# Peptides against a protein of PDB entry 5K2M: the designs that were tried, part 13

Target 1, 273 residues: chain A of PDB entry 5K2M
Amino acid sequence: MRIGITYTVLRREEMAIKERAGEFGEVVMLHEDDLLFPGNYDLDVVIIRNVSHFKALYTARLFESEGIPTVNSSRLIFEAGDKLFATLRLAGKVPVPEWKAALSEGGALRVPDSLGYPLVSKPVFGSWGRLLAKVNDRDSLEAVLEHRKWMKNPLYGIHYFQEFVEKPGRDIRSYVIGGEFVGAIYRYSNHWITNTARGGKAEPCSDPEVEELSVKAWEAFGEGALAIDIFESEKGLLVNEVNPNMEFKNAARVTGADMAGKLVEYAVEVAKT

## One batch from the design tools (peptide; aimed at target 1 R130 Y156 N243)

Design b1_p11_6_s4 (made by RFdiffusion4, then SolubleMPNN; from b1_p11_6, 4 letters changed)
Fold by OpenDDE base, seed 5:
Structure b1_p11_6_s4 (fold): chain B 273 residues (1-273), chain A 11 residues (1-11)
Amino acid sequence: as target 1 above (273 residues)
Amino acid sequence: GGSHTDEELGL
């Protein structure tokens, strides 16, 4: 068994994955600078840990073109890593926040007619709450739309909105790998964007409803390793988004779950299929 | 210095 691991930065997660992968075979660490295609890669599977969504997507697709399976697959990265495409999958299986998509400024200006205020403007790509805006009124909506016109990436012209969900000062992040629930945490924050990267505390979440919902959310995609962001709302649990390129250092520390081991075990299974 | 990941650069 030869296991590739692609990465941008050697984080705690990548170190743990490397260590666990070494128990199953030879580990080949592949920094982004090492990646040239077409290539002659002698690998049974590649674990994709590139930080950029697009680099992860293209890296996965390039290995697949060489007949090498990836975890996650390019299909999963594409569908789960885009907030709109992820919503389209999730909405068929699990409760999600109310959402609207618009393909023009004129369309976007009509979104409040359906969602009301406050609403959340999201880019379809990006992590860590980047370019998330709580839009409280018309003036704020116009400002967000104006700023988007000057952004160079054409994907900023895809206007994705959600209802603003009032949360109890926390959200839930769960982890499902190969269809198995691995663990969940509460992420506490005084800000409406709950992210542990912004200094939030993490605590274990042991809730059977979270476990069931997390597995159902994973089944909307049907493969790979996903972090699932869940809101506790007045309407019950809502699946907000999924991440096919998860950080898990805080979750692993808090829950004691072997996230890295489970990811490697799944990658080894994928290599055998 | 925050490692400007490509994600921070919108790439």
Scores: peptide ipSAE 0.020, ipTM 0.632, DockQ to the pose 0.214
OpenDDE base, seeds 1, 2, 3, 4: peptide ipSAE 0.017, 0.018, 0.015, 0.019; ipTM 0.624, 0.627, 0.585, 0.633

Design b1_p11_7 (made by RFdiffusion4)
Pose (drawn by RFdiffusion4):
Structure b1_p11_7 (pose): chain A 273 residues (1-273), chain P 11 residues (1-11)
Amino acid sequence: as target 1 above (273 residues)
Amino acid sequence: SPDHDEDYEPL
């Protein structure tokens, strides 16, 4: 059993994964510098841990081209990692915040007629709560769209919006791996953006409703290890997003759950084909 | 998921 781990820097998550994988077989640490294709890699499975979402997608696809299964797969990395593709997959399966998508500035200006104010603008590929905007009126919408327009990345031209959900000063992050619920936390903040990457704080979450909803959200994709974001609202729990390159150091510390171990166990199972 | 500055530049 040879287990590959692709990484950019060795965060706490990568170190814990390396340790757990060592109990099952030889660990082959693959920095981005070690990645060259086509190439001969002798691996039964690769755990994708690249910090760049896009580098993780392409390394997963490249290893798949060498006949080497990846966790997570290139398909799941793409579908779950893109807010719009993921919302299309979650829709009708679990409750989600109301959302709209537009392909131009003009189309985006009509979004408030459907969603109302306040609304949330976010990039389709983003993480860590970056470039999220709470838009309270037309002037703010025009400001966000003008800035998006002048940004180089053509992906900023895909305009994705959600109604603003009044959360109770926190949101929920849960973890489902291979269909098994492995834990959840609250992420508190005095700001409506609650990511721990922006200073949000983790506390344990033992709400049985989140466990079931989290499994249903995972079932919309039917594979892999997903970190799932959930909002509490006046209309019950809403699934906001899913994440295919999960961070969990605060979550594992707070809940005591072995998220690195469970990811590895799942990887060994996919390594057995 | 983690994030990297290069993600916000054209590929």

Design b1_p11_7_s1 (made by RFdiffusion4, then SolubleMPNN; from b1_p11_7, 5 letters changed)
Fold by OpenDDE base, seed 4:
Structure b1_p11_7_s1 (fold): chain B 273 residues (1-273), chain A 11 residues (1-11)
Amino acid sequence: as target 1 above (273 residues)
Amino acid sequence: SYGHESDWEPL
C-alpha cells in the first residue's frame, strides 16, 4: 500500500495522518510544491489535506484523472465544500436552517421577505467563518451586497443566506468517516460564530441525537470524511454545514477519538475498492 | 489553523 498525503502546511492533523498511514504502508508526503500533473504517481490512494478548498478540489480531480482514488473525492469536496451545494444535499435528508439563494442583487434584496431579520449572509465557499455577516437590517444587507459587487470572484455574486439561529453560546462539530460516527465536540464562544479556529473552547459532545443526525448528514453525500456543523436551536438540531477538509486536532484531543486513524483506515478501504 | 496567511484569502 502506497498512501499519498497532499498538504499545504504540515499541521498536527497531517502529522497524525502521516503517522497512522505508516502503519498501513509506505507514506508519500506531497507538498503543494511537489504536485505536477500529469505525473507518474505510484500511489494506491491520496489523502487530500490541501488547505485551500479549490486546491484540494483540483488536486483530487487530477489524481482521479490518473486513476488514483482520493479521500476525499473531488465530487465530495465540490459538493460538501460549497455551502449552497451542501445545503441542497442536506436539505433532503436532515433539518437545516432556513435558507435562500439569490443570483442577483435584486433577488437578494427580497430574501428578508422570507427569512426576516436577522439573517446570515455567507459566501458559498470559504472556511473559518470568513465573510459571514449577521445582517440585522436593510442597510446592512445593502452594504453586504454592494461589497459583493466589487469582489472580483464571480462566486461572490452567488448570494446565499440563512436564518440567524440563536445558539446556546456553542455549536456542535461532529465527525463522520466512511459512514461511521467518530466523535463530536461542543465549540463554545461568546460570539455568534463559534468556530474553535477563532479561539473557542472545545468540549466532548456525547449525544445520541447528534450521532444519528451526523450519520444522516453524511449519508446525504454517501462517501468520505466529513466534519458536520450542527446547531442547537429552538427547533431542535439543525445541520448548518459540512467540511470535506476538516481540522480535527481539537476534537481528537478532547474526545480521544482516533480521527487520523479512522481517516487512514477509510483511505485504505477506498484504495481497495 | 486560523491565522495562516491562507486564512485571509479565498480558499
Scores: peptide ipSAE 0.020, ipTM 0.641, DockQ to the pose 0.292
OpenDDE base, seeds 1, 2, 3, 5: peptide ipSAE 0.022, 0.020, 0.018, 0.019; ipTM 0.626, 0.644, 0.603, 0.633; seeds 1, 2, 3, 5 fail the geometry check

Design b1_p11_7_s2 (made by RFdiffusion4, then SolubleMPNN; from b1_p11_7, 5 letters changed)
Fold by OpenDDE base, seed 5:
Structure b1_p11_7_s2 (fold): chain B 273 residues (1-273), chain A 11 residues (1-11)
Amino acid sequence: as target 1 above (273 residues)
Amino acid sequence: SYGHPEDWEPR
């Protein structure tokens, strides 16, 4: 078994994946600078750990073109890594925050007619709460739209909005790999954006409802390894988003779950199919 | 090249 691992930065997650992969076969670390296509890659599977969503997507597709399966697949990265496309998958299977998409400023200005205020403006791509805006009123909406107008990436012209969900000072991050629930954590923050990378406390989450919902959310995509963000709302649990390039160092530490091992085991399974 | 913020910030 020859396992490739593509990466941009060697993080704790990539180190753990490398270590666990070594128990199953030969590990080939592939920095982005090492990647050239078409290539002669002798690999049974590639674990995709590129930081950039787009780099991960294209890397996966390029390996697939060489007949090498990837974890995650380019299909999954494409659908799960886009907040709007992920919502489209999720909305048919699990409760999600109310959302609207608009393809123009004029359309976006009508979103409050459906969602009301406050609402959340999200780019369809990006991480760590980058360019998330809580929009409390018309003036704030106009400001967000004005800023988007001058951004060079055409994807910023895709206007994705959610209802603002009042959270109990935390959210839930769960992990499902190959259809198996592997663990969940609470992420505490006094800010409406709960990101552990910004100094939030993590605690283990042991809730059968979270486990069931997480598996159902994964089933909306039907493959791969996903981190799932869940909100505790007045309406019950809502699946906010999924991440096909999951960070898990905090979750692994807090829960004791073998996230890296489960990911490698799944990759080995994919290689054998 | 890693000129976009997405290239430096994990998802």
Scores: peptide ipSAE 0.022, ipTM 0.625, DockQ to the pose 0.143
OpenDDE base, seeds 1, 2, 3, 4: peptide ipSAE 0.021, 0.021, 0.018, 0.020; ipTM 0.626, 0.632, 0.614, 0.635; seed 1 fails the geometry check

Design b1_p11_7_s3 (made by RFdiffusion4, then SolubleMPNN; from b1_p11_7, 4 letters changed)
Fold by OpenDDE base, seed 5:
Structure b1_p11_7_s3 (fold): chain B 273 residues (1-273), chain A 11 residues (1-11)
Amino acid sequence: as target 1 above (273 residues)
Amino acid sequence: SYGHPSDYEPL
C-alpha cells in the first residue's frame, strides 16, 4: 500500500495523518511544489490536504484522471466545499437553516421578503467565517451587495443567504468518516460566529441526536470524510454546513478520537475498492 | 512561503 498525502502546510493534522498512514504502508508526502501533471505517480490512494479549496479540488481531479482514487474525491470536494451546493444536498435529508440564493443584486434585494431580518450573507466558498455578514436591515444589505460588485472573483456575484439563527453561545462541529460518526465538539464564542479559528474554546459533545443527525448529513453526500457544523436553535438542531477539508486538531485533542487514524483507514478502504 | 496571516486562508 502506497499512500500519497498532498499538502500546502504541514499542520498538526497532516503530521498525524502521516504518522497513522505509516502504519498501513509507505507514505509519500507531496507538497504543492511537487505536483506536476500528467505524472507517473505510483500510489494506491491520495489523501487531499491542500489548504485551498480549489487547489484541493483540482489536485483530486488530476489524480483521479490517472486512475488514483482520492480522499476526498473531487466530486465530494466540489459539492461539500461550496455552501450552496452543500445546502442543496443537505436540504432534502436533514433540517437546515432557511436559505435563499440570488444571482443578481435585484434578486438579492428581495431575499428579506422571504427570510426577514436579521439574515446572514455568505460567500459560497471560504472558511473560518470569512466574509460572513450579519445583515440587520436594508442599509446593511445594500452595503454588502455594493461591496460584492467590487470583488474580483465572479463567485462573489453568487448571493447565498441564511436566516440568522440565535445560538446558545456555541455551535457543534461533528466528524463523520466513511459513514461512521467519529466525534463532536461544542465550539464556544461570545460572537455570533463561533468558529474556534477565531479563538473559541472547544468541549466534548456527547449527544445521540447530534450523532444521528451527523450521519444523516454525511449520507446526503454518501462518501468521504466530512466535518459537519450544526446549530442548536429554538426549532432544534440545524445542519449549517459541511467541510471536506476538515481541520480536526482541536476536536481530536478534546474528544480523544483517532480522527487521523479513521481518515487513513477510510483511505485504505478506498484504495481496495 | 506563507509568511502573511492571509496565507493561512487561501481560496
Scores: peptide ipSAE 0.045, ipTM 0.684, DockQ to the pose 0.144
OpenDDE base, seeds 1, 2, 3, 4: peptide ipSAE 0.036, 0.040, 0.048, 0.039; ipTM 0.687, 0.688, 0.696, 0.686; seed 3 fails the geometry check

Design b1_p11_7_s4 (made by RFdiffusion4, then SolubleMPNN; from b1_p11_7, 5 letters changed)
Fold by OpenDDE base, seed 3:
Structure b1_p11_7_s4 (fold): chain B 273 residues (1-273), chain A 11 residues (1-11)
Amino acid sequence: as target 1 above (273 residues)
Amino acid sequence: SYGHPSDWEPL
């Protein structure tokens, strides 16, 4: 078996994936600079580890066009990597924070009539809490909308909002690969943005309700490897978002779970189908 | 400093 691994930066995750993939066959590391299409790639499967959402999406679709399956698939990256499209999948299967989408400034100004204040403004694409805004009032909403007019990417004209969820100084990140729950962590922060990329502490999460909810959230997409972000709220557990391009070094370190091995095992299964 | 060096990678 020949396993491709596409990457932007060789992180601890990519090193672990490479090491575990070597137990199953020949490993071909492919930096973004090595990727030219159409090509004649002799690979049975490709593990997508490009950092950019759009680079990952197009890389996956390009390999699929050559008849090579990818983990994750371009379909999953597209649907899970967009916060609005992910919400559309999740909302029919699991509890999610209340949300609204507007396609104009005039529409966005009416969002508080349904959700009230405070709101959370999110871009539909983004990582590590970039361009998240807590919107407490009308003046803050108008400011966010004014700034969006000057952003170059047309996707910034898609206005996605959630209710502000009060959290107990932490959130949960779980990992589901091929429908199997692999592990979960608490991410601690005194800031309303709890992402560990911003210096939050990670601790193991051993909660059967989190495990059950995480599997149900994965079933909304029905394939691949997902990190799932869950809030502990006054309404119970809420699935906030999913990530089809997971970082797991902190989770693997804290839980001892073999996330790299599980990802490779799933990729080998995909190659055989 | 907030984020991984990947915070500066294009989305």
Scores: peptide ipSAE 0.033, ipTM 0.671, DockQ to the pose 0.170
OpenDDE base, seeds 1, 2, 4, 5: peptide ipSAE 0.026, 0.028, 0.029, 0.025; ipTM 0.657, 0.672, 0.661, 0.682

Design b1_p11_8 (made by RFdiffusion4; failed a check: a repeat of another design)
Pose (drawn by RFdiffusion4):
Structure b1_p11_8 (pose): chain A 273 residues (1-273), chain P 11 residues (1-11)
Amino acid sequence: as target 1 above (273 residues)
Amino acid sequence: EGNLTDEEMGL
């Protein structure tokens, strides 16, 4: 059993994964510099841990082209990692915040007629709560759209919006791996953006409703290891987003759950075809 | 969970 781990830097998550994988077989640490294709790699499975979401997608696709299964797969990395594609997959399967998509500035200006104010603008490929905007009125919408327009990246032209959900000073992050619920936390902040990457704080979450909803959200994709974001609202729990390159150091510490171990166990199972 | 550089985001 040879287990590959692709990485950019060795965060705590990557170190814990390397350790757990060592109990099952030879670990082959693959920095981005070690990635060259086409190439001969002798691996039964690769755990994708690249920090760049796009580099993780392409390395997963490249290893798949060498006949080497990846966790997560290139398909899941793309579908789950893009807010719009992921919302299309979650819709009708679990409750989600109301949302709209527009393809131009003019189309985006009509979004408030459907969603109302306040509304949330976010990039389709983003993470760590970056470039999220709470838009309270037209002037703010025009400001966000004007700035998005002048940004170089054509992906900023895909305008994705959600109604603003009044959360109780926190949100929920949960983890489902291979269909098994493995844990959840609250992420608190005095700010409406609660990511731990922006200073949000982790506490254990033992709400049985989140466990069931988290499995249903995972079932919309039917594979892999997903970190799932959930909002509490006046209309019950809402699934906001899913993440295919999960960070869990605060979550594992707070809940005591072995998220790195469970990811590895799942990877060994996929390695057996 | 990963993150993108300013260069990768086109910022």

Design b1_p11_8_s1 (made by RFdiffusion4, then SolubleMPNN; from b1_p11_8, 5 letters changed)
Fold by OpenDDE base, seed 4:
Structure b1_p11_8_s1 (fold): chain B 273 residues (1-273), chain A 11 residues (1-11)
Amino acid sequence: as target 1 above (273 residues)
Amino acid sequence: GGFHSDEELGL
C-alpha cells in the first residue's frame, strides 16, 4: 500500500494523517510544489489535504485521471465544497436553513421578499467565514451587491443567501467518514459566525440526534470524509454546510476521536475497491 | 512555532 498525501501546509492534521498512514504502508508526502501532471505516480490512493478548495478539486481530478483514487474524490470536493451545490444535495435529505440563489443583482434584490431580514450573504466558495455578511436591511444588501460587482472572480456574481439562524451562542461540527459518525463538538462564539479558527471554545457533543442527522447529511453525498456544520435553531437542528477539506485538530483533542486514523482507514478501503 | 492558522494563507 502506497498512500499519497497532498498538502499546502503541514498542519497538525496532516502530521496525524501521515503518522497513521505509516501504519498501513508507505507514505508519500506531496507538497503542492511537487505536483506536476501528467506524472508517474506510483500510489494506491491519495489523501487530499490542499488548503485551497480549487487546488484540492483539481489535484483530486488530476490523480483520478491517472487512475489513482482520492479521498476525497473530485466529485465530492466539487459538490460539498461549493455552498450552493452542497445545499442542493442536503436539501433533499436533511433540514437546512431557508436559502435563495440569484444569478443577477436584480434577482438578489428580491431575495428579502422571500427570506426577509436579517439574511446571510455567502460566497459559494471560501472558508473560515470569509465574505459572510449579515444583511440586516436594504442598504446593506445593496452594498454587498455593489461590492460583488467589483470582485474579479465571476463566482462572486453567484448570489447565495440563507435565512439568519439564531443560535444559542454555539454551533455543532460533526465528522462522518465513510458513512461512520466519528464525533462532534460544540463550537462556542459570541459572534454570529461560529468558527474555531477565530478562537472559539470547543466542547464534546454527545447527542444521538446530531449523530443521526450527521449520517443523513453524509448520505446526501454518499462518499468520503465530511465535516458537517449543524445549527441548533428554534426549528430544530439544521445542516448549514459541509466541508470536504476538514480541519479536525480541535475536535480530535476535545473528543479523543481518532479522526486521522479513521480517514486513513477509509482511504485504505478506497484503495482496495 | 505556531502553525500558521489557515487564515494567513489567503487562499
Scores: peptide ipSAE 0.022, ipTM 0.622, DockQ to the pose 0.136
OpenDDE base, seeds 1, 2, 3, 5: peptide ipSAE 0.017, 0.019, 0.018, 0.018; ipTM 0.619, 0.630, 0.616, 0.605; seeds 2, 5 fail the geometry check

Design b1_p11_8_s2 (made by RFdiffusion4, then SolubleMPNN; from b1_p11_8, 5 letters changed)
Fold by OpenDDE base, seed 4:
Structure b1_p11_8_s2 (fold): chain B 273 residues (1-273), chain A 11 residues (1-11)
Amino acid sequence: as target 1 above (273 residues)
Amino acid sequence: GGYHSDEELGL
């Protein structure tokens, strides 16, 4: 078994994945600078750990074009890593925050007619709460839309909005790998954007409803390894988003779950299919 | 040396 691991930065996650992969076979670490295609790679599977969503997506697709399966697959990265495409998958299977998409400024200006205020403006791509805006009124909406016109990437012209969900000063991050629930944490923040990258406290979450909902959210995609962001709302649990490029250092530390091992085990299973 | 904040690399 030859296991590739693509990466941008050697984080705690990549170190743990490398260590566990070494128990199953030969490990080939591939920095982004090492990735040239076509490349004649001799690998049974590649674990995708590129930080950039797009680099991860294209890396996965390039390996797949050489007949090498990836974890996650390019399909999963594409569908789960785009907030709108992820919502389209999730909305048919699990409760999600109320959402609207608009393809023009004129369309976006009508979103409050359905969602009301406050609402949340999200880019369809991006991590760590970047370019999230709580839009409290018309003036704020107009400002966000005006700024989007001047953004170079045309994907910023895809307007994705959610209802603002009142949360109890925390959210839930769960992990499902190969359809198995691995663990969950509460992420505490005094800010409406709960993200562990911004210094939030993490605590273990042991809730059967979270476990069940997390598995159902994973089943909307039907493959791979996903981190799942869940809100506790007055309406009950809502699946906000999924992440095919999961960070798990805090979750592994807090829960004691072997997330790196589970990811490697799944990659080995994928290599054998 | 601190890991670069995850935020700097996420484009």
Scores: peptide ipSAE 0.024, ipTM 0.646, DockQ to the pose 0.141
OpenDDE base, seeds 1, 2, 3, 5: peptide ipSAE 0.018, 0.020, 0.022, 0.021; ipTM 0.628, 0.647, 0.655, 0.647; seed 5 fails the geometry check

Design b1_p11_8_s3 (made by RFdiffusion4, then SolubleMPNN; from b1_p11_8, 4 letters changed)
Fold by OpenDDE base, seed 2:
Parts: sequence; C-alpha cells; structure tokens
Structure b1_p11_8_s3 (fold): chain B 273 residues (1-273), chain A 11 residues (1-11)
Amino acid sequence: as target 1 above (273 residues)
Amino acid sequence: GGFLSDEELGL
C-alpha cells in the first residue's frame, strides 16, 4: 500500500495522518510544490489535505484522471465544499436552515421577502466564517451586495443567504468518515460565528440525535470524510454546512477520537475497492 | 487555525 498525502501546510492533522498512514504502508508526502500533472504517481490512494478548496478539488480530480482514488473524491469536494451545492444535497435528506439563492443583485434584494430579517449572507466558498455577514436590514443588504459587486472573484456574484439562526452560544461540529460517526464537539463563542478557528472553545458533544443526524447528512453525499456543522435552533437541529477538508485537531484533542486513524482506514478501504 | 490568503481561497 502506497498512500499519498497532499498538503499545503504541515499541520497537526497532516502529521497525525502521516503517522497513522505509516502503519498501513509507505507514505508519500506531497506538498503543493511537488504536484505536477500529468505525473507517474505510484500510489494506491491519495489523502487530500490541501488547504484551498479549489486546490483540493483540482488535485483530487487530477489524481483520479490517472486512475488513483482520492479521499476525498473530487465529486465530494465539489459538492460538499460549496455551501450552495451542499445545501442542495442536504435539503432533501436533513433539516437545514431556510435558504435562498440569487444570481443577481435584483434577485438578492427580494430574498428578505421570503427569509425576512435578520438573514446571513454567505459566500458559496470559504472557511472560518470568512465573509459571513449578518444582514439586519435593507441598508445592510445593499451594502453587502455593493461590496460583492466589486469583488473580483465571480463566485461572489452567487448570492447565498440563510435565515439567521439564534444559537445557544455554540454550534456542533461532528465528523463522519465512511458512513461511521467518529465524534462531535460543541464550539462555543460569544459571537454568532462560533468557529473555533476564531477563538472559540471546544467541548465534547455526546448526543444520539447529533450522531443520527450527522450520519444522515453524510448519506446525502454517500462517500468520504466530512465534518458536519450543526446548529441547535428553536426548530431543532439544523445541518448548516459540511466540510470535505476538515480540521479536526481540536475535536480529536477534546473527544479523544482517532480521527486521523479513521481517515487513513477509510483511505485504505478506498484503495482496495 | 489561520487566515487563508486570497490565493488559498481561490481568489
């Protein structure tokens, strides 16, 4: 077994993945600078750990084009790593926050007619609550739309909105790998953006409803390793987003779950199929 | 956790 690991930055996660992968075979660390395609990669599977969503997506697709399976697959990265595409998958399987998508400023200005205020503006891509805006009124909506109009990336012209979910000062991040629930954490913050990457604290979450919902959310995609962000709302649990490029350092530390091991085990299974 | 550059975001 030859296991590739692509990465941008050697984080604690990548170190743990490398260490566990070494138990199953030869490990080939592939920094982004090492990646040239087409290449003659002698690998049975590649674990994709590029930080960039797009770099991860393209890296996965490039390896797949050479007959090398990836964890996650380019399909999963594509569908799960876009908030709108992920919502489209999730909405048919699990409760999600009410959402609207608009493809123009004029369309976006009508979103409050359906969702009301406050609402949340999200880019379809991005992490750590980047460019999330709580939009309380029309003036704020117009400001967000104006700013988006001048952003260079055309993906910012895809207007994705959610209802503002009042959360109990926390959200949940769960992890499902190969259809198995691995663990979950509460992420605490005094800010409406609860992501631990912004200074939130993490605590273990042991809730059977979270476990069941997390597995169902994973089943909406049907493959790979996902971190699942869940809101505790007045309406019950809502699946907010999924992350095909999961950070798990805090979750692994807090829960004691062997997330790196489970990821490697799944990659080894993928290599054998 | 870190802030990704615009490049890392695919911008």
Scores: peptide ipSAE 0.017, ipTM 0.598, DockQ to the pose 0.386
OpenDDE base, seeds 1, 3, 4, 5: peptide ipSAE 0.015, 0.013, 0.016, 0.013; ipTM 0.577, 0.526, 0.595, 0.529; seeds 3, 5 fail the geometry check

Design b1_p11_8_s4 (made by RFdiffusion4, then SolubleMPNN; from b1_p11_8, 4 letters changed)
Fold by OpenDDE base, seed 5:
Structure b1_p11_8_s4 (fold): chain B 273 residues (1-273), chain A 11 residues (1-11)
Amino acid sequence: as target 1 above (273 residues)
Amino acid sequence: GGYHTDEELGL
């Protein structure tokens, strides 16, 4: 078996994936600079670890066009990596925070009529809390919308909003790979954005409700490896978002779960189908 | 921390 691994930066995750993949076959590390298409890639499967959502998406689709399956698939990356499209999948299966989408400034200005304040403005793409805004009032909404007009990417004109969820100084990050729950962590922060990439502490989360909800959230997509962000709210557990290109070094360290091994095992299964 | 590219930022 020949396992490709595409990457932007060789992180702890990519090193662990490489090491575990080496137990199953030949590993071909493919930096973004090495990727040219169409190509003659002799690979049974490719594990997608590009940092950029769009680079990951296009890389996956390009390999698939050559008959090489990817983990994650381009379909999954597309649907899970877009916050709005992910919400559309999730909302049919699991509790999610209340949300609205608008396709114009005029539409966006009416979102508070439904969601109220405070609300969260999210771009449909991006990670690590980039361009998230807690919008407390009309003035701040107008400011966010005004700034978006001057952003170059047309996707900033897709206005996705979510209710502001009061969290107990933490959120939950769970991991489901191939439909199997692998582990979960609490991410602690005094900021409303709890992502560990912004300096949060991680602790193990052992909660059967989190496990069940995480699997159901994964089933909304039905394939691949997902990190799932869950809020503990007054309404109960809410699935906030999913990530088809997760970091897991902190989760693996804290839980002891073999995230890299599970990902490779799943990729090997995908290669055999 | 996380890694960010200019492309991810729309730059």
Scores: peptide ipSAE 0.018, ipTM 0.625, DockQ to the pose 0.451
OpenDDE base, seeds 1, 2, 3, 4: peptide ipSAE 0.016, 0.018, 0.016, 0.016; ipTM 0.611, 0.612, 0.603, 0.602; seeds 2, 4 fail the geometry check

## One batch from the design tools (peptide; aimed at target 1 T8 N243)

Design b1_p12_1 (made by RFdiffusion4)
Pose (drawn by RFdiffusion4):
Structure b1_p12_1 (pose): chain A 273 residues (1-273), chain P 12 residues (1-12)
Amino acid sequence: as target 1 above (273 residues)
Amino acid sequence: DVPAEDIAALEE
């Protein structure tokens, strides 16, 4: 059993994964510098841990082209990692915040007629709560759209919006790996954006409703290891987003759940074809 | 995606 781990830097998550994988077989640490294709790699499975979402997608696709299964797969990395594609997959399967998509500035200006104010603008490929905007009126919408327009990345031209959900000073992050619920936390903040990457704080979450909803959200994709974001609202729990390159150091510490171990166990199972 | 500036900071 040879287990590859692709990484950018060795965060706590990558170190814990390396350790757990060592109990099952030879660990081959693959920095981005070690990635060259086409190439001969002798691996039964690769755990994708690149910090760049896009580099993780392409390395997963490249290893798949060498006949080497990846966790997560290139398909899941793309579908689950893109807010719009992921919302299309979650819709009708679990409750989600109301959302709209537009393809131009003019189309985006009509979004408030459907969603109302306040509304949330966010990039389709983003993480860590970056470039999220709470838009309370037309002037703010025009300001966000004008800035998006002048940004170089054509992906900023895909305009994705959600109604603003009044959360109780926190949100929920849960983890489902291979269909098994492995844990959840609350992420508190005095700011409506609650990511731990922006200073949000983890506490254990033992709500049985989140466990079931988290499995249903995972089932919309039917594979892999997903970190799932959930909002509490006046209309019950809403699934906001899913994430295919999960961070969990605060979550594992707070809940005591072995998220790195469970990811590895799942990877060994996929390594057996 | 994580911004390149944050990735650079992590590499420090």

